# Designs tried in a protein design run: peptides against a protein of PDB entry 6DSZ. Part 175

Target 1, 361 residues: chain A of PDB entry 6DSZ
Amino acid sequence: NYVVTAQKPTAVNGCVTGHFTSAEDLNLLIAKNTRLEIYVVTAEGLRPVKEVGMYGKIAVMELFRPKGESKDLLFILTAKYNACILEYKQSGESIDIITRAHGNVQDRIGRPSETGIIGIIDPECRMIGLRLYDGLFKVIPLDRDNKELKAFNIRLEELHVIDVKFLYGCQAPTICFVYQDPQGRHVKTYEVSLREKEFNKGPWKQENVEAEASMVIAVPEPFGGAIIIGQESITYHNGDKYLAIAPPIIKQSTIVCHNRVDPNGSRYLLGDMEGRLFMLLLEKEEQMDGTVTLKDLRVELLGETSIAECLTYLDNGVVFVGSRLGDSQLVKLNVDSNEQGSYVVAMETFTNLGPIVDMCV

## One batch from the design tools (peptide; made by RFdiffusion4, then SolubleMPNN)

Design b2_p19_2_s4 (from b2_p19_2, 9 letters changed)
Fold by OpenDDE base, seed 2:
Structure b2_p19_2_s4 (fold): chain B 361 residues (1-361), chain A 19 residues (1-19)
Amino acid sequence: as target 1 above (361 residues)
Amino acid sequence: SMEKLKEVLEELEKELKEK
């Protein structure tokens, strides 16, 4: 009887940072298949707080802070379409993860999207949006007192959505998405009406973006708008301003993940399929009327890491590199380059034993 | 480009020390 000790999953498939345990604590949350690991970020490194087993593979993991909450709540969606909102509660030494709300958001009819599950939260915490199936956008209204997550679908005319985000600074919840049609890839926006359960025309669109446009980054105020990342180009659009760059360095490998460094959206980390780590910079221009506009975009190579599935800027130039294919890392960004010209130094490495191939025997 | 990256990282480090 070989007791196959079920090895704990080591491959990272998601990570987020925020204030989950308290308003003061900086947390790192790591998704490893069905396992959620909760850490407190300290000057000494990552302090483990709790591990939580989930009822399925974590597909979406997002922190959000509803109005009047002192700390962040955690939204999780599993690959089996179980949704929950989790709260951390500590009473002395007793630590509990409380389910505030839950629901199953699976539809009986629908083609699962080839690009997988996308889950997004409105920055004003009005709703959660889910792209689960082609031609459908699922909405979960965020009501404080509702223990049951109820969802409804809105039909999307655009059947092949590549990526979607909620925009910042919109009166109504507004999505921005990259989609593909027979003519190429395009960017479109929609306002989401909770009342009418329909899409209204969004503030802007951009037809005929780069053919390999793959990611949308929603940019906070004061800039607003979105960044669209392709294979060859990075573009910014906010309805009034358009700016594009095509730095040769990004053509070498596909950018696959991003993370915002600054709350104001001035800097982003980018990771590519070769494990290169970049900084994307938004240069500010102040207008005479006190408005802030984007002057320029710049990309700088920082160094090389494990191939990131997800990136999370923590604090003090420390970045968590969550890897599915390789070892996850804590890395430090330095002001001065090393002898090899890298600004990245590995602080800690977390061994990835590989995906547990569930050999269904 | 290296000088500009240094400025960005120095600004980041300064903002972190002020928190």
Scores: peptide ipSAE 0.057, ipTM 0.702, DockQ to the pose 0.891
Fold by OpenDDE base, seed 4:
Structure b2_p19_2_s4 (fold): chain B 361 residues (1-361), chain A 19 residues (1-19)
Amino acid sequence: as target 1 above (361 residues)
Amino acid sequence: SMEKLKEVLEELEKELKEK
């Protein structure tokens, strides 16, 4: 019996950073198909802590910190619609990943969305939202004491949701989403009523956005609102302020991933299909009343990396580039450009051995 | 543009060193 040691997956399909192992530790969590890798980010690099096998391909992986938790919890949804909330516990040398809650969120009826599974968490940790099926938005209320993840569906009139996020700073949980209809792509918001299990009218909408608008970034306070990323344009809207830029440099290749650099949402990393890494900057304007408003948006090319499936800013200008198609990388952002005009230096490369061909031998 | 990028990256480094 040749135990073909199943080659560990190397293609990255998701990554997140936060404080999962402790309140103080900065972690990098990497999803590689059914495998979750947990690292501590140190001054010396990535220290491996634990690897976890999941009961299916990881489709959603998000860190969140409910009120009264000292560290982040991990929400995972698999491609088979198994949902869990995981907690890291260490007792001496014993490391356990504890399932705090679990459930299956599959519906018997529904068309799986062509744009895949989207999972989002309300910034105030009131709920998890899932776009699994066309015309449905699934809600998992977050209850601290509930070991069983229960979900309900709200009907979406918008059948072709492209991307969705929860907004920050909303009294009620509020989603912002890009959707497509026969007239083009649009942005809409809904408030989510947990009590009534329905959508209420959101604070704003923007009809007829760019035809290739593909991503929503929820912007934290003080700015609030959302960034909409297209092929040719980047737009900001918060209900009161609208701003759009169309930097020619982003037109060359489709932006496919993003990650927030700082907690206040002033900077974002953007990765495109050519492996170009950009910084999106939100320029602040302080008003006389002490309110901070968006003055302008700016995009700057930092350099080139592997084609990112996901990006995460770690610390000290270090970025993890999770790649599905190429080698994943740790890269350093530098203040000064090299001779080629790049601000990016590769620190470490993680070889991608390609798709695990399930050789059923 | 490059000067502005440098300034932003310098600010990033300062924010990182102050933590």
Scores: peptide ipSAE 0.033, ipTM 0.684, DockQ to the pose 0.906
Fold by OpenDDE base, seed 5:
Structure b2_p19_2_s4 (fold): chain B 361 residues (1-361), chain A 19 residues (1-19)
Amino acid sequence: as target 1 above (361 residues)
Amino acid sequence: SMEKLKEVLEELEKELKEK
């Protein structure tokens, strides 16, 4: 009798940082298949708070703070299309994860997208957007009193969406997405009308972006707009300004993940398929009228880590590198490079024991 | 704090620019 000790999943498939346990605590939340791990970030490292079993593989995990909430709420979508909004509640030593809302958002009709599930939250917490199926954008309106997550679909003319985000600073919820058609890849925006349950024309579009454009980063104010990451190029667009760079260093390996470092969107971590860690910098120019415009984009190689599935900046130059293929790491960004020119030092390594093969024996 | 991060990264940027 080989007691297959149910090995806890070690491969990381998502991570987020925010204030989930309290307004003051910095948390790292890690998704490991069906398991959610909650940590408090401390000067000594990661303090485990709670582990939560989910009723399926976590496909989307996002923190958001609706108006009037003191701390972040957690949206989770599973691969089985079970959606929930979770709240952390502590009463003395008692720790509870409360389900504020739940629902199943599966459609009876639709082709699941080949690029997988995308879940995004409007920065103003008006809605959750889901790309689950080709040619559909699912909207979950965020209402405080709604215990049942109800969704509706809006038809997308663009059948092959590569990535999608909500933009910042928009009067109406506005999505920006990369899509592919027979002519190539393009970027488009749509406003989402909750009232009419339809798309309106967005503020801008960019046709014929790089053929391998794969990621959209929504940029906060004051810059606004979006960054489009390709294999050979990084582009910025906000409707008024377009800027593109093609640093040779990014051509060597595909960028696969990103994380915003600065709240104002001045810096982003980028990870590639070789485990290289980059900093993307948005250089600002202050105009005489006090407006801030993007002057330039720059990419700097910081060093090498495990191949990141997800990246999240914690605090004090510490980054969590969530890895699916390798060991997850806490790494420190240093001001001074080592002898090899690396600014990255591994602080802690979390052994990945590989995929839990569900051997149904 | 986000401020300490900013300092660390600003310093990092400065050093990266000086190379």
Scores: peptide ipSAE 0.045, ipTM 0.623, DockQ to the pose 0.104
Fold by OpenDDE base, seed 1:
Structure b2_p19_2_s4 (fold): chain B 361 residues (1-361), chain A 19 residues (1-19)
Amino acid sequence: as target 1 above (361 residues)
Amino acid sequence: SMEKLKEVLEELEKELKEK
């Protein structure tokens, strides 16, 4: 009897940080194919709490905190379109992961998008948005009493959405997305009406962005708006303020992931396809009336890591670098550079044994 | 500039020590 010890997946395909186990605990959640790993971030490092097997490859993993919840809930969508909302519950030494809600959100008709599954949550926790299929935006209303995740589709005129986020500080849930048409890439916003199950005109749009614009970052208040990342440029827009930079250093390799460092959206980590780690800085200008506006954008090279599939800032200048292609890392950001001019020091490395080919036997 | 990066990283470390 060869007990084929099913080799645990080591390639990371998603990571998030938040307060999942308690209001006080800082957690790192790591998606490795069908496996979810939950850690507590401590001064001594990562403490494992629980591993959870999922019914399919994790495609979306997002933490969110509905109004009146003491801790974050976890939304997961699998590649087979199984959605769930998970809660961590501890009673003494007993640890349970509770499914608050679940559902299958697959459509019978639709072309799966070539850029894969995108899942986003409204910052005010009014809805989940899903881009699963071309020309459709799926909405899951968030209702606390609903154990069954029900979704509806809104038709998108824009067939080729590249990336989409919910904006902050909007009276109605508002999406911002990059899309491609025959004329190029553009940014557009829509308000999402839950009542009418339709899009309304959003607050702003920007036609003819950079041809390789690939990512949208929603910026919290007081700035609001969005950052659009391209191959050659990084742009900010909030309807009133527009700012673009084209730092030569980002042209060398495509930025593929990002993570917000500050709750107010002043700093972001950026990772590229060469494993370079950058800091994106939003410089503030305080007006005499107490309003905060964006003065400038700046990009600084911190150092080199494994090629990030996902990044998440933990605490104490520690960053988790989730890698699919290489070893995942815990890295420390230092104030002073090393002899090589790097501000990044690897603290821990997690060996990636390569893709587990699910041999369907 | 390297000075501005240092400032950002110092602010980051300070915010962390105050928690």
Scores: peptide ipSAE 0.049, ipTM 0.694, DockQ to the pose 0.907

Design b2_p19_3_s1 (from b2_p19_3, 8 letters changed)
Fold by OpenDDE base, seed 5:
Structure b2_p19_3_s1 (fold): chain B 361 residues (1-361), chain A 19 residues (1-19)
Amino acid sequence: as target 1 above (361 residues)
Amino acid sequence: DEERKKLEEVLRELEEEEK
């Protein structure tokens, strides 16, 4: 019986950046199967703060800041549908990860979606949305006083949701999603009524998007709306404005992850299946009335990294590349390209020893 | 050449915002 000393998981399946340890600290949180690693981002690199064992594989990991919280809280959903909201507390040298709320959100009836679990948080922290099962959208209302995460389902007519996000700047929580039907892929929006526990008609829809539209990016104000990423095209829609680009460079490999670089949503990192790193740029136009509108979309190739499962911009042009298939990396975006035209330099590499195959012996 | 200059400007801004 070779007790294979259970090597700590090294494959990254999620990463997020925010202010979890304090209001001032910039944190990188990394999900490695059942393990959560918490780092402080420093000028010298990543400083480890805490490791947390979770009671299951992390499927969703999102930071959010409810009104009146000084720092971010962490929502985690496991592959076994255990949900929790975590808070970091430090008292002197004592570090505690406190469960603010928890619950199991598994349904007795439902077909698990083939595209896996999607978890999203309303930008105004009114609710968490979960796509766990086909034809259902699960809502967890966010209430500060509730230690038990209660959820309810809203029936979704669209059975095959590809991706879903909450939009910014909406009076009511509003989702935007790509779905597939026999006629193709489409984008639709719904308002989510907490009171009535139903969907209302959203502000806009776009029928017959690209057949391989796979990702929705919610764009913050002042632009608002959403970016839809396909195999051949990137489109923007906010109800009033539509823009589409089809840069040939993105056709070479499927974009698989994205991350917002700045709070205003003017810049995004994109990673593809070949490990190419792109910048998506939203060019603004200021109108005479002081309104800011989207003028154009641009995609620029930055360089090559490990194949990203997740990307997160840290600071100072530093990006964490979380990889499941290869080594994770801390990379620097340089102002000047190298001789090969790359703006990317690896600062640190984190060896991936491969998937811990739970050999159920 | 103009696109590259715009990218370089964006990358420069990323370095400057945190000084």
Scores: peptide ipSAE 0.386, ipTM 0.869, DockQ to the pose 0.811
Fold by OpenDDE base, seed 4:
Formats: sequence, structure tokens, C-alpha cells
Structure b2_p19_3_s1 (fold): chain B 361 residues (1-361), chain A 19 residues (1-19)
Amino acid sequence: as target 1 above (361 residues)
Amino acid sequence: DEERKKLEEVLRELEEEEK
């Protein structure tokens, strides 16, 4: 009887930060295959709060705060297309993760996208968007009283979506996505009509972006718009302003993940396939009318970490580096560089024992 | 050198914003 002690998965495949346990607590949530780990970020480090087993590999994990909620809710989608919205509830010492809503969003017809599952949430919490299948965009309307997650599909003419996000500051839910066609890669926007269950023309598009444009970052107000990250270039567009940079330093390795450092979207962490950590900076220009516009984009090398699958800025210059291929890390960003010019110091390393093939018997 | 100073300023702000 080989008691296969099911080793706990150590490879991180997702991480998010927010206020899940309370309005005041800063949390780090880590997805490790079927396991969700919940931490409180403290001055002393990560305090474990709860570990939750999910009914499948976590494919999407996003925090969101609907209007009138005091704390964030958690959306999870599994690789088996089980969706749920989770709430943290504590009553004294009793900690419960409550399922507010659930549903299966699998379609009987559709080709699963080769780039996998993408899940996004509208910043105004009007809907969840899912790219599960080529040529389809699935919408889950967010309703507080609905325990059953219902979804519908909108046909997407663009069959090869690379990445998609909801934009900020839009009257209607608006997606921005990079797609590929025979002519190259392009960026397009669509408004999503919940009522009509269709796409309307979005505010802007950008044809013929960099051939290897791979990521969309939705930028909060006041800037709005999106950042498009490629292998060679980083571009910004908001409908009125376009800006592009091509810093040579990013050509060395493909950027594979990003995380917003601050709520105003002025700073982002970028991680590449070599474990290099960058800061992307949006330089502001205040206009005479008090409007803030983007003046410039800048990329700065911070240092080296484990190869990030996901990055999460916590607080006080502390960053969680979630790694699938290597050890996850807590790193500190220092004001002063070391002798090697690095601003990154490893605080803690979490050993990755490799992918545990969960033989779910 | 100026870009580095700006980065250091950004990093300093990250340390100060939580006070």
C-alpha cells in the first residue's frame, strides 16, 4: 500500500491581492493547481488564514468588489469550466468560504482556445467575461441575488484572441483585445451590450500592432485606455492618445506577466521569461484644465527573480513572485541598488517541488 | 543618471505611501 502522500502542489499558477478577508486586511491569494491559499499580509510577513481545495485546477482567479460590498469577492473558474464566486466569512474563530454563486460555463460546441482560458471582470462589476473558445466571448452577468451563474455567448469575429481585458471608465462594459489574423496582430475594442447580448463598436482600434503583442493591460482612470505589451515594444492607447516605446532591454526576453503597483495605474511590474523584473512607469502630465494625460512611458530594470508566472505587488515595496517553473519568492524593492545595480532583494523563497501530477483516482 | 533618480524616487514613494 503505497500511501501516495499527495504532496501539496507547490507550483504557483496564479496569484491575486486585495481585501478578501476584510475591508482592512490586505490579502494574498495563491492558486496552486487545485489549491487556494489565503494569506494576510502583515508587517511580519504572510500569515496563513485558510487553504481551500477546489474541484479542479484553478484557471482563473480574480478579486472584485461589487457595489455595496464591504470587501472583495473572489471569482474562480476551473479548467473544467466550473465557475464560482466566493466570499470570506469569519465568525469568531470560525472561518468559512461561502459560495455566493456557482455554475458550469462549458459549451457543448466550441473549439477550446489554444492559448487557454482567459477570465476578466468589468471594473464596474457589471459582468465577467470569458474567452474559452475561439470565436466566442462568454458573458456572466453579475447579479447579487443570483446563486446560479448564468452565461451567454457573444460571437467574436476575431477567432484568434491573444489577450483581452475590460477597460476602465466606460459607460458600457468595454473589452480591449489583441487578436491575430493573416495580416498580423491588431487591437480592437467592443462594447458589450448585456441587453442585446451583442457587441457594439468600441471607442477605438489599433491595426497592425507589433507582431508579438501578447498582453493587454487596462489602465485605470485618469489615464484610461490600455497598454499593449509585445516582445519589442510597449504601447499605450486610449482613443485620443497613442504612445509607443521600444526599450532595447525588453527584447532580451519575452514579458510574460504583469501586475499593477498602484490603484491609479501609474506603475506596473513586468516579469519576463528570464526572471527579470521591470517597472513600467506612466509619466503624468497635468493639463491646465486639471486633466491628467500620459506624457511618457518608461521601463526600468529592477532586478532578477524566479521566473514569474504571476506577480503581485503587496505593500511597502514587497512583491510576491509566483513561479510555476521555479521557487516562488517574496522580494523587497529597495530604494538603493546593490553593487550589481539590482533593486530586488529576496526576503523569502518557497521551494517548488515541481508539478504534482494529481492522480485524481 | 536622471532616469535612475526618478526610479529611486518612485521606489521611495512606495515605501512612504503606507505610513
Scores: peptide ipSAE 0.385, ipTM 0.867, DockQ to the pose 0.785
Fold by OpenDDE base, seed 3:
Structure b2_p19_3_s1 (fold): chain B 361 residues (1-361), chain A 19 residues (1-19)
Amino acid sequence: as target 1 above (361 residues)
Amino acid sequence: DEERKKLEEVLRELEEEEK
């Protein structure tokens, strides 16, 4: 009986950084198909802590910290629409990943969106939002004591949502999304009423954005608002301030992923389809009243990596590059460029053996 | 290059935040 040890998945389809094992530990969580890998980030590198098998391909993986929690919880949604909230518990040497809540969020009616599953969490942890089907926005209220993830749908008039995020600093949970209609792509906001289970008018909209606008980044306070990334342009909007840049360097390849470097949202990593790594910089302007406004946007080329499916900043200029198509990498951002003008140095490379087709036998 | 100096400053700040 050759126990074919099923090769572990190596292709990365998601990664997140946060404080999952403890309040003090910095963790890297990596999704590889049905597997979740949990690492502690140390000065010596990535220390493996636990691997968890999920009952399906991980489609969404997000860390969040509800009020009163000492550490982050993990939301996972699978491609089969199984949702769970996971908590790390350690008792001495015993490590357990516990399910705080779970549920199936599949609808019997709806067209699965061609752009795939989108899952987002309100920064104030009031709800989870899911774009699973065209013309529907699913809401999972976040209640502390609820072991069952209950969801409801709100109808979206906008049938073709490209990307969606929750905004920061909003009294009510507010989504910002890029959508496409016959007239082009647009950005719109909605407030989400948990009480009424409906959308209210959001604070702002921007019609006729770039035709290839593909990503929304919610910007934390003090800036607030959102960044919209296209093929040719990067735009910022917060209702009061609008700014657009069109750096020629981003036209060479489509930006496909992003990650926030710092809590205040002044810096972001961007990865494109050629494996180029960029820094997006938000330049600040302090007003006389002490408010901080966006002065300018800037994009800088850092170097080249594997083609990122996901990026996550760890610490001390270290970045994890999660790759589906190539080898994943741990890279260091150096202060000084090398002879080729690159600020990126590969510290570690994780061999990708290709997509393991989990043959469900 | 003023742009390079700004980037280098940003990258330096990333190294100093953990000390």
Scores: peptide ipSAE 0.387, ipTM 0.868, DockQ to the pose 0.725
Fold by OpenDDE base, seed 2:
Structure b2_p19_3_s1 (fold): chain B 361 residues (1-361), chain A 19 residues (1-19)
Amino acid sequence: as target 1 above (361 residues)
Amino acid sequence: DEERKKLEEVLRELEEEEK
């Protein structure tokens, strides 16, 4: 009996960075189908800490820090709708990944959305939001003492949600989403009432955005609001200020992923379908009253990488490029461009051995 | 040239944040 050791998955379908192992450690967490890999980011590169097998393909992976936690917790949702909140615990040399809470969030009735599973966490850690099915927004209230993840649905009138995020700096949890109707694509906001289990009118909306608007980026304070990324344009809106740019360079290939470089949301990495890596820059303007407003948006081409499924800025200009279609990479952003005008240098490459055939057993 | 200088400044700031 040749035990064919099933080859470990190599295609990356998600990555996140944060402080999961300790308050001081910078971690990179990589999702490879059913496998979670945990690394510590060091000056020497990625140090492996733990590998964890999950009960299904990882569809959502997000770090969050509830009030009173010293380090980040990990939310995972699988493609089979198993949800869990994980904590890293180390006692001497003994490493354990503890499930703080779990639950199945599958509905018996609903059409799975064609754009797949979206999972988001409120920046103030009040709730998790899930877009699993058309016309429904699922809410998981975050309670520190609850070992069972309970969810409820709110009906969403907008049936074709493209992307959704929680906004920053909102008194109540507020979502911002791009949706499509027969008239085109639009942006809308809703406040989420946990008490009433309903949506209230959000602070702003933008009707008739670019037809190919595909991504929402929630911008931290002091700017607040959201960035909407399309095929031809990048727009900012916070209810009071609107700004749009249409840099010709982004028309060549669709932006497919993004990652915030700094906590204040002044810089973002963008990756497109050709493996081009961009920096999106938010220029600040300080008003006479001490308020900070967005002055301008700028996009700069950094260089080329593998086609990113996900991007994570680590530290010191080091970026992890998680690739599903190609090899994943650690890349360095250099101050000086090379002879080809690229600021990107590959530091390490992780071979992708091909698509993980989801053997539906 | 000014845009390039601004990008280089941003990239330099990323290297200095570790000190």
Scores: peptide ipSAE 0.388, ipTM 0.870, DockQ to the pose 0.739

